# Designs tried in a protein design run: peptides against a protein of PDB entry 3C66. Part 59

Target 1, 189 residues: chain A of PDB entry 3C66
Amino acid sequence: KSWANLFEKNDFFFRYKFYLEITAYTRGSDEQHLKWSGLVESKVRLLVMKLEVLAGIKIAHPFTKPFESSYCCPTEDDYEMIQDKYGSHKTETALNALKLVTDENKEEESIKDAPKAYLSTMYIGLDFNIENKKEKVDIHIPCTEFVNLCRSFNEDYGDHKVFNLALRFVKGYDLPDEVFDENEKRPSK

## One batch from the design tools (peptide; aimed at target 1 C143 T144 A166)

Design b2_p30_7_s1 (made by RFdiffusion4, then SolubleMPNN; from b2_p30_7, 10 letters changed)
Fold by OpenDDE base, seed 3:
Structure b2_p30_7_s1 (fold): chain B 189 residues (1-189), chain A 30 residues (1-30)
Amino acid sequence: as target 1 above (189 residues)
Amino acid sequence: PPLPAARIYDEEQDRWIAADSDEPLNIYPE
């Protein structure tokens, strides 16, 4: 499979057994989220470069576009729940308790002016050097360096009530539903 | 306790690790 084809959604989320999810969270305005998520997205390529040089990682391949979603988020507890449950198929059902903002409902009075949590998620597909009998890979350092690059840009990004950043290692069969079309079968274990 | 503003998820242990933690994030590929 060519590298060019791996940037297409249908190929990308079936190509790897493992993925790293990078999610920028904002409970605030759309303008705040645009700045925060844009900064995070601008640094993803640097994270890829740091992952690629690890001995146990054969390939770290970023998906080209972020996945965007937003929820009505009236309380801080709701915001905490979103951040805890998002990013895994086994836990994302809990998000059904919240109102997902859609093109169909965004103009409703109960939604239009409601507090919102915005999510932008980038994906990195991972392939490991199994032929080298690697039993484990520690990815904490590259991930921490990436986080520091993002959060050090502006002091405002230290406000945990507004801005958050999460990295989540996920197996392909446990990817969120958002990455698959309705006609696509989820990868098996 | 509240989740750290910057965090990494450990799938093997099913827990969040703060970005400033010294704990390793070990991945065991199948």
Scores: peptide ipSAE 0.582, ipTM 0.931, DockQ to the pose 0.521
OpenDDE base, seeds 1, 2, 4, 5: peptide ipSAE 0.567, 0.568, 0.577, 0.574; ipTM 0.928, 0.928, 0.930, 0.930

Design b2_p30_7_s2 (made by RFdiffusion4, then SolubleMPNN; from b2_p30_7, 10 letters changed)
Fold by OpenDDE base, seed 3:
Structure b2_p30_7_s2 (fold): chain B 189 residues (1-189), chain A 30 residues (1-30)
Amino acid sequence: as target 1 above (189 residues)
Amino acid sequence: FPLPAARIYDEEEDEWIDASSDKPLNIYPE
């Protein structure tokens, strides 16, 4: 497949065995989230560039569209739970305990004015030069540089009660359900 | 214990690492 074709969702999330998830979290207003997530998203391409030059990484390919969701988040504990459980199929079922905001329910009185946690997630598909599980690639430096770049923009983004940033390496079979259409089968292990 | 404001998940250790840490994040491709 051509490079251009890998920007389509149905190709992208089946093309790679491994993905890096970048999630911007905001417990606050949609305006706060727009600013925070927009900043994070604007820096993802720089992270890609830093990943590409690592010896063990053959390809780092960003998916251009962010995945966005929001939950009713009445407590700080709920916010911590979201941040702990989101981003993996293994754990995302825990999020069912919270109310997902949808187009169908967003106008309900109990949801409309409720405190919310907003999520914006970017994905990077990864292909490696090594296929031996005994060999490793250290991605710490690019990830840390990326985080520092995002957080240094405004000191408020260091307030974990409001703004959070998570990077998570996941295998294709453990991607969140949100990346697949209803008629698509999850990749096998 | 609250999660760091910026963090990286370590799959091998099954833990969140503070992104400001100098701890390596090792990926083992299979």
Scores: peptide ipSAE 0.534, ipTM 0.919, DockQ to the pose 0.500
OpenDDE base, seeds 1, 2, 4, 5: peptide ipSAE 0.501, 0.491, 0.508, 0.511; ipTM 0.912, 0.909, 0.913, 0.914

Design b2_p30_7_s3 (made by RFdiffusion4, then SolubleMPNN; from b2_p30_7, 9 letters changed)
Fold by OpenDDE base, seed 1:
Structure b2_p30_7_s3 (fold): chain B 189 residues (1-189), chain A 30 residues (1-30)
Amino acid sequence: as target 1 above (189 residues)
Amino acid sequence: FPLPKARIYDEEENKWISADSKEPLNIYPE
């Protein structure tokens, strides 16, 4: 039982060619982020259910745990940059301009008291029933419904200066580096 | 340019679109 679960987690980001990323953003306190991200995470299964019934989707499989990161985020422009660049390997290098908060540096005075942007990202692996490359799937409705579910829970979550939510369809070769271990090679195109 | 409040990335158009948009979000699993 344990082995099967470990195996599933270990190969999740190699199992599918396509993924849907759900990222909850918070520029504020860790407490604010905990509430916001927790809410978003609690609704992911509902998104999966809606995706599964779409024509053309064969499998929608959520990864069980979020990926967590945080950055020093002194300005609104920095926050927007994070939201623009995060979630894709081709663009995530832009985040190197910001200070990543780590367990090693989080107690430094310059970091501890700095404004933070918190990120929690959930992943859904996708498999499709397509016959040819010209076939398409419209995922807008399920995604919109999911966003509305999350935002409608509390009026505070409508404050885009603090709370944001992004969904991104990503190919396996363009997944963020965070999903791979040091000994793992990124999938090729 | 400002990003939409809640947003979905359109890979084909290489742009962020509003989650409140009524436009289709077509993904091409190639």
Scores: peptide ipSAE 0.552, ipTM 0.916, DockQ to the pose 0.487
OpenDDE base, seeds 2, 3, 4, 5: peptide ipSAE 0.469, 0.509, 0.490, 0.481; ipTM 0.897, 0.910, 0.902, 0.900

Design b2_p30_7_s4 (made by RFdiffusion4, then SolubleMPNN; from b2_p30_7, 10 letters changed)
Fold by OpenDDE base, seed 2:
Structure b2_p30_7_s4 (fold): chain B 189 residues (1-189), chain A 30 residues (1-30)
Amino acid sequence: as target 1 above (189 residues)
Amino acid sequence: PPLIKARIYDYEEDKWIPADSDEPLNIYPD
């Protein structure tokens, strides 16, 4: 990656009150996901640049490493559920209905050859120039531009049944569990 | 070629919106 992370993992996810999550989804092969997620990840720096120039955003700092996860995903409804629920602590418990693929279980008969949804998530820490709680920042434009850049870059990624992309603004206390170690206390509201 | 589905989560409204929407995605840092 072209940017340097100024913080260790544990520092990064406690440094900001706000984060933007970028998740590349693939319900298909690992190879498909590697290519798709790689493309998305390669464009994150462009999103950062667009976010930084917004008047209300003081800092947009990308975390350098993606978070990877995969689930057994037997149905399209499961895939939709993953996309609906992932990325927030308040909703991620719904994912417990699905089998998380781990190094320990990936060779099990029920998992090894099962359809899978792959997730790669990039995080951007956000600091704002807004002191008044009533003030707002519209981030739709840069997010949409980023999405369009990713999904139009290669025609190979046109099947929404396979490839998807989600951006989620999340407050620090609502970050997914994956960003914290077991010995770390989740930030409070 | 067809475009994939892309969504942006509106934290304030607690809903997903299509990336193609022209609606603003307002963040209220509080």
Scores: peptide ipSAE 0.673, ipTM 0.941, DockQ to the pose 0.742
OpenDDE base, seeds 1, 3, 4, 5: peptide ipSAE 0.665, 0.669, 0.663, 0.666; ipTM 0.940, 0.941, 0.939, 0.940

Design b2_p30_8 (made by RFdiffusion4)
Pose (drawn by RFdiffusion4):
Order: sequence, then C-alpha cells, then structure tokens
Structure b2_p30_8 (pose): chain A 189 residues (1-189), chain P 30 residues (1-30)
Amino acid sequence: as target 1 above (189 residues)
Amino acid sequence: MVKATIYNSVFELSEEDTGATPYRNEGVVV
C-alpha cells in the first residue's frame, strides 16, 4: 500500500445510521455568535459522557469539527424558519429562499453589511445496544441536562430573539448536505 | 438561560439499527 492510504479521509457520516446534532443559533453579531457557540461547543463532550454511560448506548462518537454557516436574515420570521428547516435533508432546501454566505460572496457589499443569522452544529454519531424486541429508547434527560449546562452567569443568553439552541436526532440518509464533500454520494434508502 | 428545542429524543430501534462500519484506512500497511 501507500502513504496516501493512511491519510485517507475518515468516513464519519457514512459509518453510523444515527446522529445527534446540536445547533447553536445567533441572530446577532459575529462576536455574539463566537461566545454563544463557543459556550455550547464547550459542553458537547459532557453530553457524550452522559449518553455513553447509558444502558442502550453502545457509543456516542463526537465529530471533531463544528459545521458553520450563516444567512442574511432580515426578519424574525426568517430566523424562525431557519431553526425550523435547518438540520434535516428533507427540509434544508427551504433555506434556499435566503442568501447563504459563501467563500465567493462573503466580501460583497450587500452581503458583508447585511444582518446575519449564524449556525454552529456539532454531530454525535450514535450506535445502539438493541435490547430485546423493537423498543423505544429514551435519551431525553441527558439531552435536557446538556441544555441546562449551556449557560453563563456572567453572560445573558436569554434573549431568544437573538440566541437559540436546538438538538435533532437524524438518520444517516437524512443528514444535511454540508457534511458530505464534493466527492461523496449521500447514503440511500 | 437560553431557549432550547429537542427533536426525537425518544425513538424506536430494531435488530437492523446497530453496527458501525469499519474505517476506510483501517488495516493499511505501507
């Protein structure tokens, strides 16, 4: 074999059928989002610990990089549809109604200056100890405990017209396009 | 505290819903 093989990109978004995504939103400034998403991101490892000790959870595997994007966001209505529609491949298409900030357009006049909404998503891939028969698996408490941990006593993130946090349980075939690069076809049925 | 939304924290699993695939570079010897 060759050195090029050792350095082959990992296949994180193909090797699990289930993913937990944690999303920090900011309809505000760049530094408001830096602090906010920075706080949330600092707690994600704790969710891994809380999840992984559970009977039923075989592994809670965090990816190493947050997925980031921002949209021009004039109205409160837009910020809300972004939260609603972002996260699932079934629905992320509705985001095309808003202007996405890219490598090419981040420098343009009507974009550089426009108010923006910011997203930062982390992925925890899940695998399961499948109990007995087809049963429901409840991981709600560790998720809410994680949410309660996303706080600061010296910084108010209470204005939800600005700051928001969301979690989604998303099957592999339904992951957002952003996680698969130009090469990779997405998982199927 | 911040507003939060959690989707599908309770879900159903079957016998086919387990087993991670090996990594692409797993077992390479140069």

Design b2_p30_8_s1 (made by RFdiffusion4, then SolubleMPNN; from b2_p30_8, 10 letters changed)
Fold by OpenDDE base, seed 4:
Structure b2_p30_8_s1 (fold): chain B 189 residues (1-189), chain A 30 residues (1-30)
Amino acid sequence: as target 1 above (189 residues)
Amino acid sequence: MVASRIENSVFELGEEDTGVKPEKREGVVV
């Protein structure tokens, strides 16, 4: 990994005050997740284009690589919990109740054969044209169009027990820990 | 089970979020 790529990563998560997180979830096989997350990732550029034309948005910059994680996910309730708690520093500590799959533990029998939830998360840095002291921004329409575009691509992606998609608007100080290196201080409020 | 989530897609941005220090004009932030 070139030092340049590390610096680009680190600068990206400090450059903007606001981020849109796009997370593709799969409770199933790795192959199912690769197809689903790959589709979602391939469509992010279309969402960026739709965001850039909004009057309140000055810049929408996608981060170039997804963040990948996976958890042992024995129940549907665990899968709902992952989708509820992931993507915010305020809530991500709830994920500690689940077994994170790592390169060190993935071959353990209890983990290898366990049901898993796979997560791929893409980030868009947002800069806004705030001319007034208080401005209302609404990105719900382009986000909804994006979700519909991804879900309509294949009938299998209509199975919400397996495939899910979340878009979350977050402040830079509330980004998940995964975007920062251990030696980095997260942005202040 | 929630099919898809779109969270915080409607929000208000204030001067505090932009880091534009309001010039000290007395405008009551209501």
Scores: peptide ipSAE 0.412, ipTM 0.769, DockQ to the pose 0.217
OpenDDE base, seeds 1, 2, 3, 5: peptide ipSAE 0.386, 0.381, 0.373, 0.378; ipTM 0.750, 0.752, 0.744, 0.744

Design b2_p30_8_s2 (made by RFdiffusion4, then SolubleMPNN; from b2_p30_8, 8 letters changed)
Fold by OpenDDE base, seed 3:
Order: structure tokens, then sequence, then C-alpha cells
Structure b2_p30_8_s2 (fold): chain B 189 residues (1-189), chain A 30 residues (1-30)
């Protein structure tokens, strides 16, 4: 049975209380983003393997597809704002100040030739072995190893003005709106 | 160098994790 058939998209973002988001950012060309995001995506499985062996982590399950988004990003400050605000429902509303690129608007002259920030976001659902009412989990080491692995792959990715990477631990109720369909109700707190 | 930020890599989980903890979205640049 193919792994692809085991998780309908809809169940994945409701199945876990906790998620690790991995976002590859590119302020540049679509080609640059494709290379960078493809590299990051190719390494996610290694991060999963490192998470699964941590004490307290019962399951680390990757979602199979990235979420793709792009914004008109005329300034470095806009790019920093995207990186700060993206990946949390609490903060994503700040991105409404930027023009989201859509299939409907991508051919508009003001958007077509505009500088863009591209985002590819991978999700890992996390389940924990909660032996105690509260357990402290530290995923800093595997996350740092993952970052170093991505960064060390090609020196061309060394330009932080173009290429960035974020790992964000989030709760299911604080996932970005992009992961839910219009008919889906966001998980309650 | 690629700017890489790890947010909330240290967290508490619990049965009653009602998510109310204001986890400061403190990103660590690595």
Amino acid sequence: as target 1 above (189 residues)
Amino acid sequence: MVKSTIYNSVFEVGEEDTGVKKEKNEGVVV
C-alpha cells in the first residue's frame, strides 16, 4: 500500500496537536527557488529520522507535499517581515499588507515584473509520548543539524539576501490558513 | 551565509496542552 494513500490531506492537519514547519524562502528567481526548496525538501526525511529517535517523540510524520506561496517583495524589510510573520495563524494576517501572488493576478504587469519572495513549506506532524502531564521536548539539535546540512550543500545558497530557511514549531490550532480547505474548520485550542 | 531561524525548538507538551502558553516566538538564528 503506497504511503501516499495512507494520509488524506484533510486528516493530516487534524491528526496531530503539534507540527514542525520547514520553510524555504527565496527572494529571487523561480529557478533559484526551485533549486533551494527542492534541496530542503530532499533533506526533510533525514530530519524526520532524527526526530523519531528522540526521547518523547512517538511519531514524526512528514506531509508529502510542500505548500507553495509567493509574495511581491520589493524590499529587504518586506522579506524579513515574511520570514517573521509566516507560519503562524496568529501572525500571518500581517502578510495581508503584501501582495500575494495568485494564478489570477500573476499576469498583472505590476506583479509579473515585481521582485518576489517564494516560499515552500513542509510540515511534520508530531506525536509525543507524554508520560508526565508536562514533558519538555528539545528538538534543537536535529533542527540545527538539518539547517547545517542544507546550508553546507552548496555555497551559492550562502546569500541570505536571497536564500533563507526557517523551522517553526507550531500547535495545530496555530497552523497557517493555507493548510485548511475552505470547508474545514481550524482545530480548536 | 543562509539565514536560518529555528523557532521554539524547546517546548513543553502535555495532556492539557491547551496551547495557552504564550510561547514567545523566539527564533534562534543558526
Scores: peptide ipSAE 0.393, ipTM 0.771, DockQ to the pose 0.216
OpenDDE base, seeds 1, 2, 4, 5: peptide ipSAE 0.390, 0.385, 0.410, 0.387; ipTM 0.769, 0.766, 0.766, 0.768; seeds 2, 4, 5 fail the geometry check

Design b2_p30_8_s3 (made by RFdiffusion4, then SolubleMPNN; from b2_p30_8, 11 letters changed)
Fold by OpenDDE base, seed 1:
Structure b2_p30_8_s3 (fold): chain B 189 residues (1-189), chain A 30 residues (1-30)
Amino acid sequence: as target 1 above (189 residues)
Amino acid sequence: MVASRIENSVFEVGEEDTGVKKERREGVVV
């Protein structure tokens, strides 16, 4: 089965119980976001390689496509809220307080000229080697190295008012709604 | 403002989480 079949969306978000979310945030222009998110995406393979060599990790499998969203983000507080609440089903409902930018509304005057936060999220499915009933896994080092790699690439990425990066370990039942199609049932606990 | 977030980078995973049913090899008590 070709590598292409391994990346069929259809079961990726059901195949693993655990995921690492990598979200690139930009409060600025679409061009700024394209550069930032493209950089982050280009480095995900290096993170995967670093995860795969950890003794407790059996599989680190990246999903091939980013998930893209954007919100009207008039304030820095809104931008902090997005970064706090995004990436978990438990908290993502707080984002309903913001205007989601869609193809249907993007040309509205109130949205077109509004400050925006752009989000690009990559997912890595994780499987573990459990020798004992419970294993402690620590992925902090490779995650930190990844953040440093992305942030150090360009001096402009040091501006935390514009560019941010989050890595979040989540359980499959707590994935954002965006990863599921309307006809798909969220994994149970 | 936090520049970058690394959340839940240290965690515990159990056998119940891997879905690997250890087949209890019923040791045939010989």
Scores: peptide ipSAE 0.483, ipTM 0.797, DockQ to the pose 0.236
OpenDDE base, seeds 2, 3, 4, 5: peptide ipSAE 0.453, 0.452, 0.478, 0.462; ipTM 0.785, 0.782, 0.795, 0.787

Design b2_p30_8_s4 (made by RFdiffusion4, then SolubleMPNN; from b2_p30_8, 13 letters changed)
Fold by OpenDDE base, seed 4:
Structure b2_p30_8_s4 (fold): chain B 189 residues (1-189), chain A 30 residues (1-30)
Amino acid sequence: as target 1 above (189 residues)
Amino acid sequence: MVSSRIENSVFEVGEDDTGVKKEKREGVVV
């Protein structure tokens, strides 16, 4: 991995004060997740284009790589919990109640055959035109259009038991720990 | 079963939040 790619990553999550997180969730097979997440990722550029034309948005910059994680997810309630708690530093500690799938444990019989939730998360850094001391920004329409675009691509993606999609606006100090290296200090409030 | 989520899509941003220090450069009437 070139030093340039590491610097680009590290600078990205410190460069902006605001981020839009796009998480594709799959409770099913790895193959199902690869198809779903790959579709979502392929459409992120269209969301960026829709965000950039909003008067309040100065920059919408996508990060180039998804963050991948998977959890043992034995119940639908666990899957709902993952979708509720993931994507915010304030709430992500609740995920510690679930078994994270790692390269070290993935071949364990109890994990290998367990139901899993797969997560792929894309990040968009946001900078705003602030002409006034405070501006109200509304990105609900482009986010809704994006969700509809992804969900309408295949009828199978209408199954909310298997496939889900979340868009979350977060402040840089509330980004998940996964975006920072162990030696990096989280941005302060 | 939870539908697709769009969270915090309406928000306020302030000068202090973006860190856009208006450098008052002398002479440019903004």
Scores: peptide ipSAE 0.477, ipTM 0.796, DockQ to the pose 0.244
OpenDDE base, seeds 1, 2, 3, 5: peptide ipSAE 0.429, 0.428, 0.436, 0.418; ipTM 0.776, 0.775, 0.781, 0.768

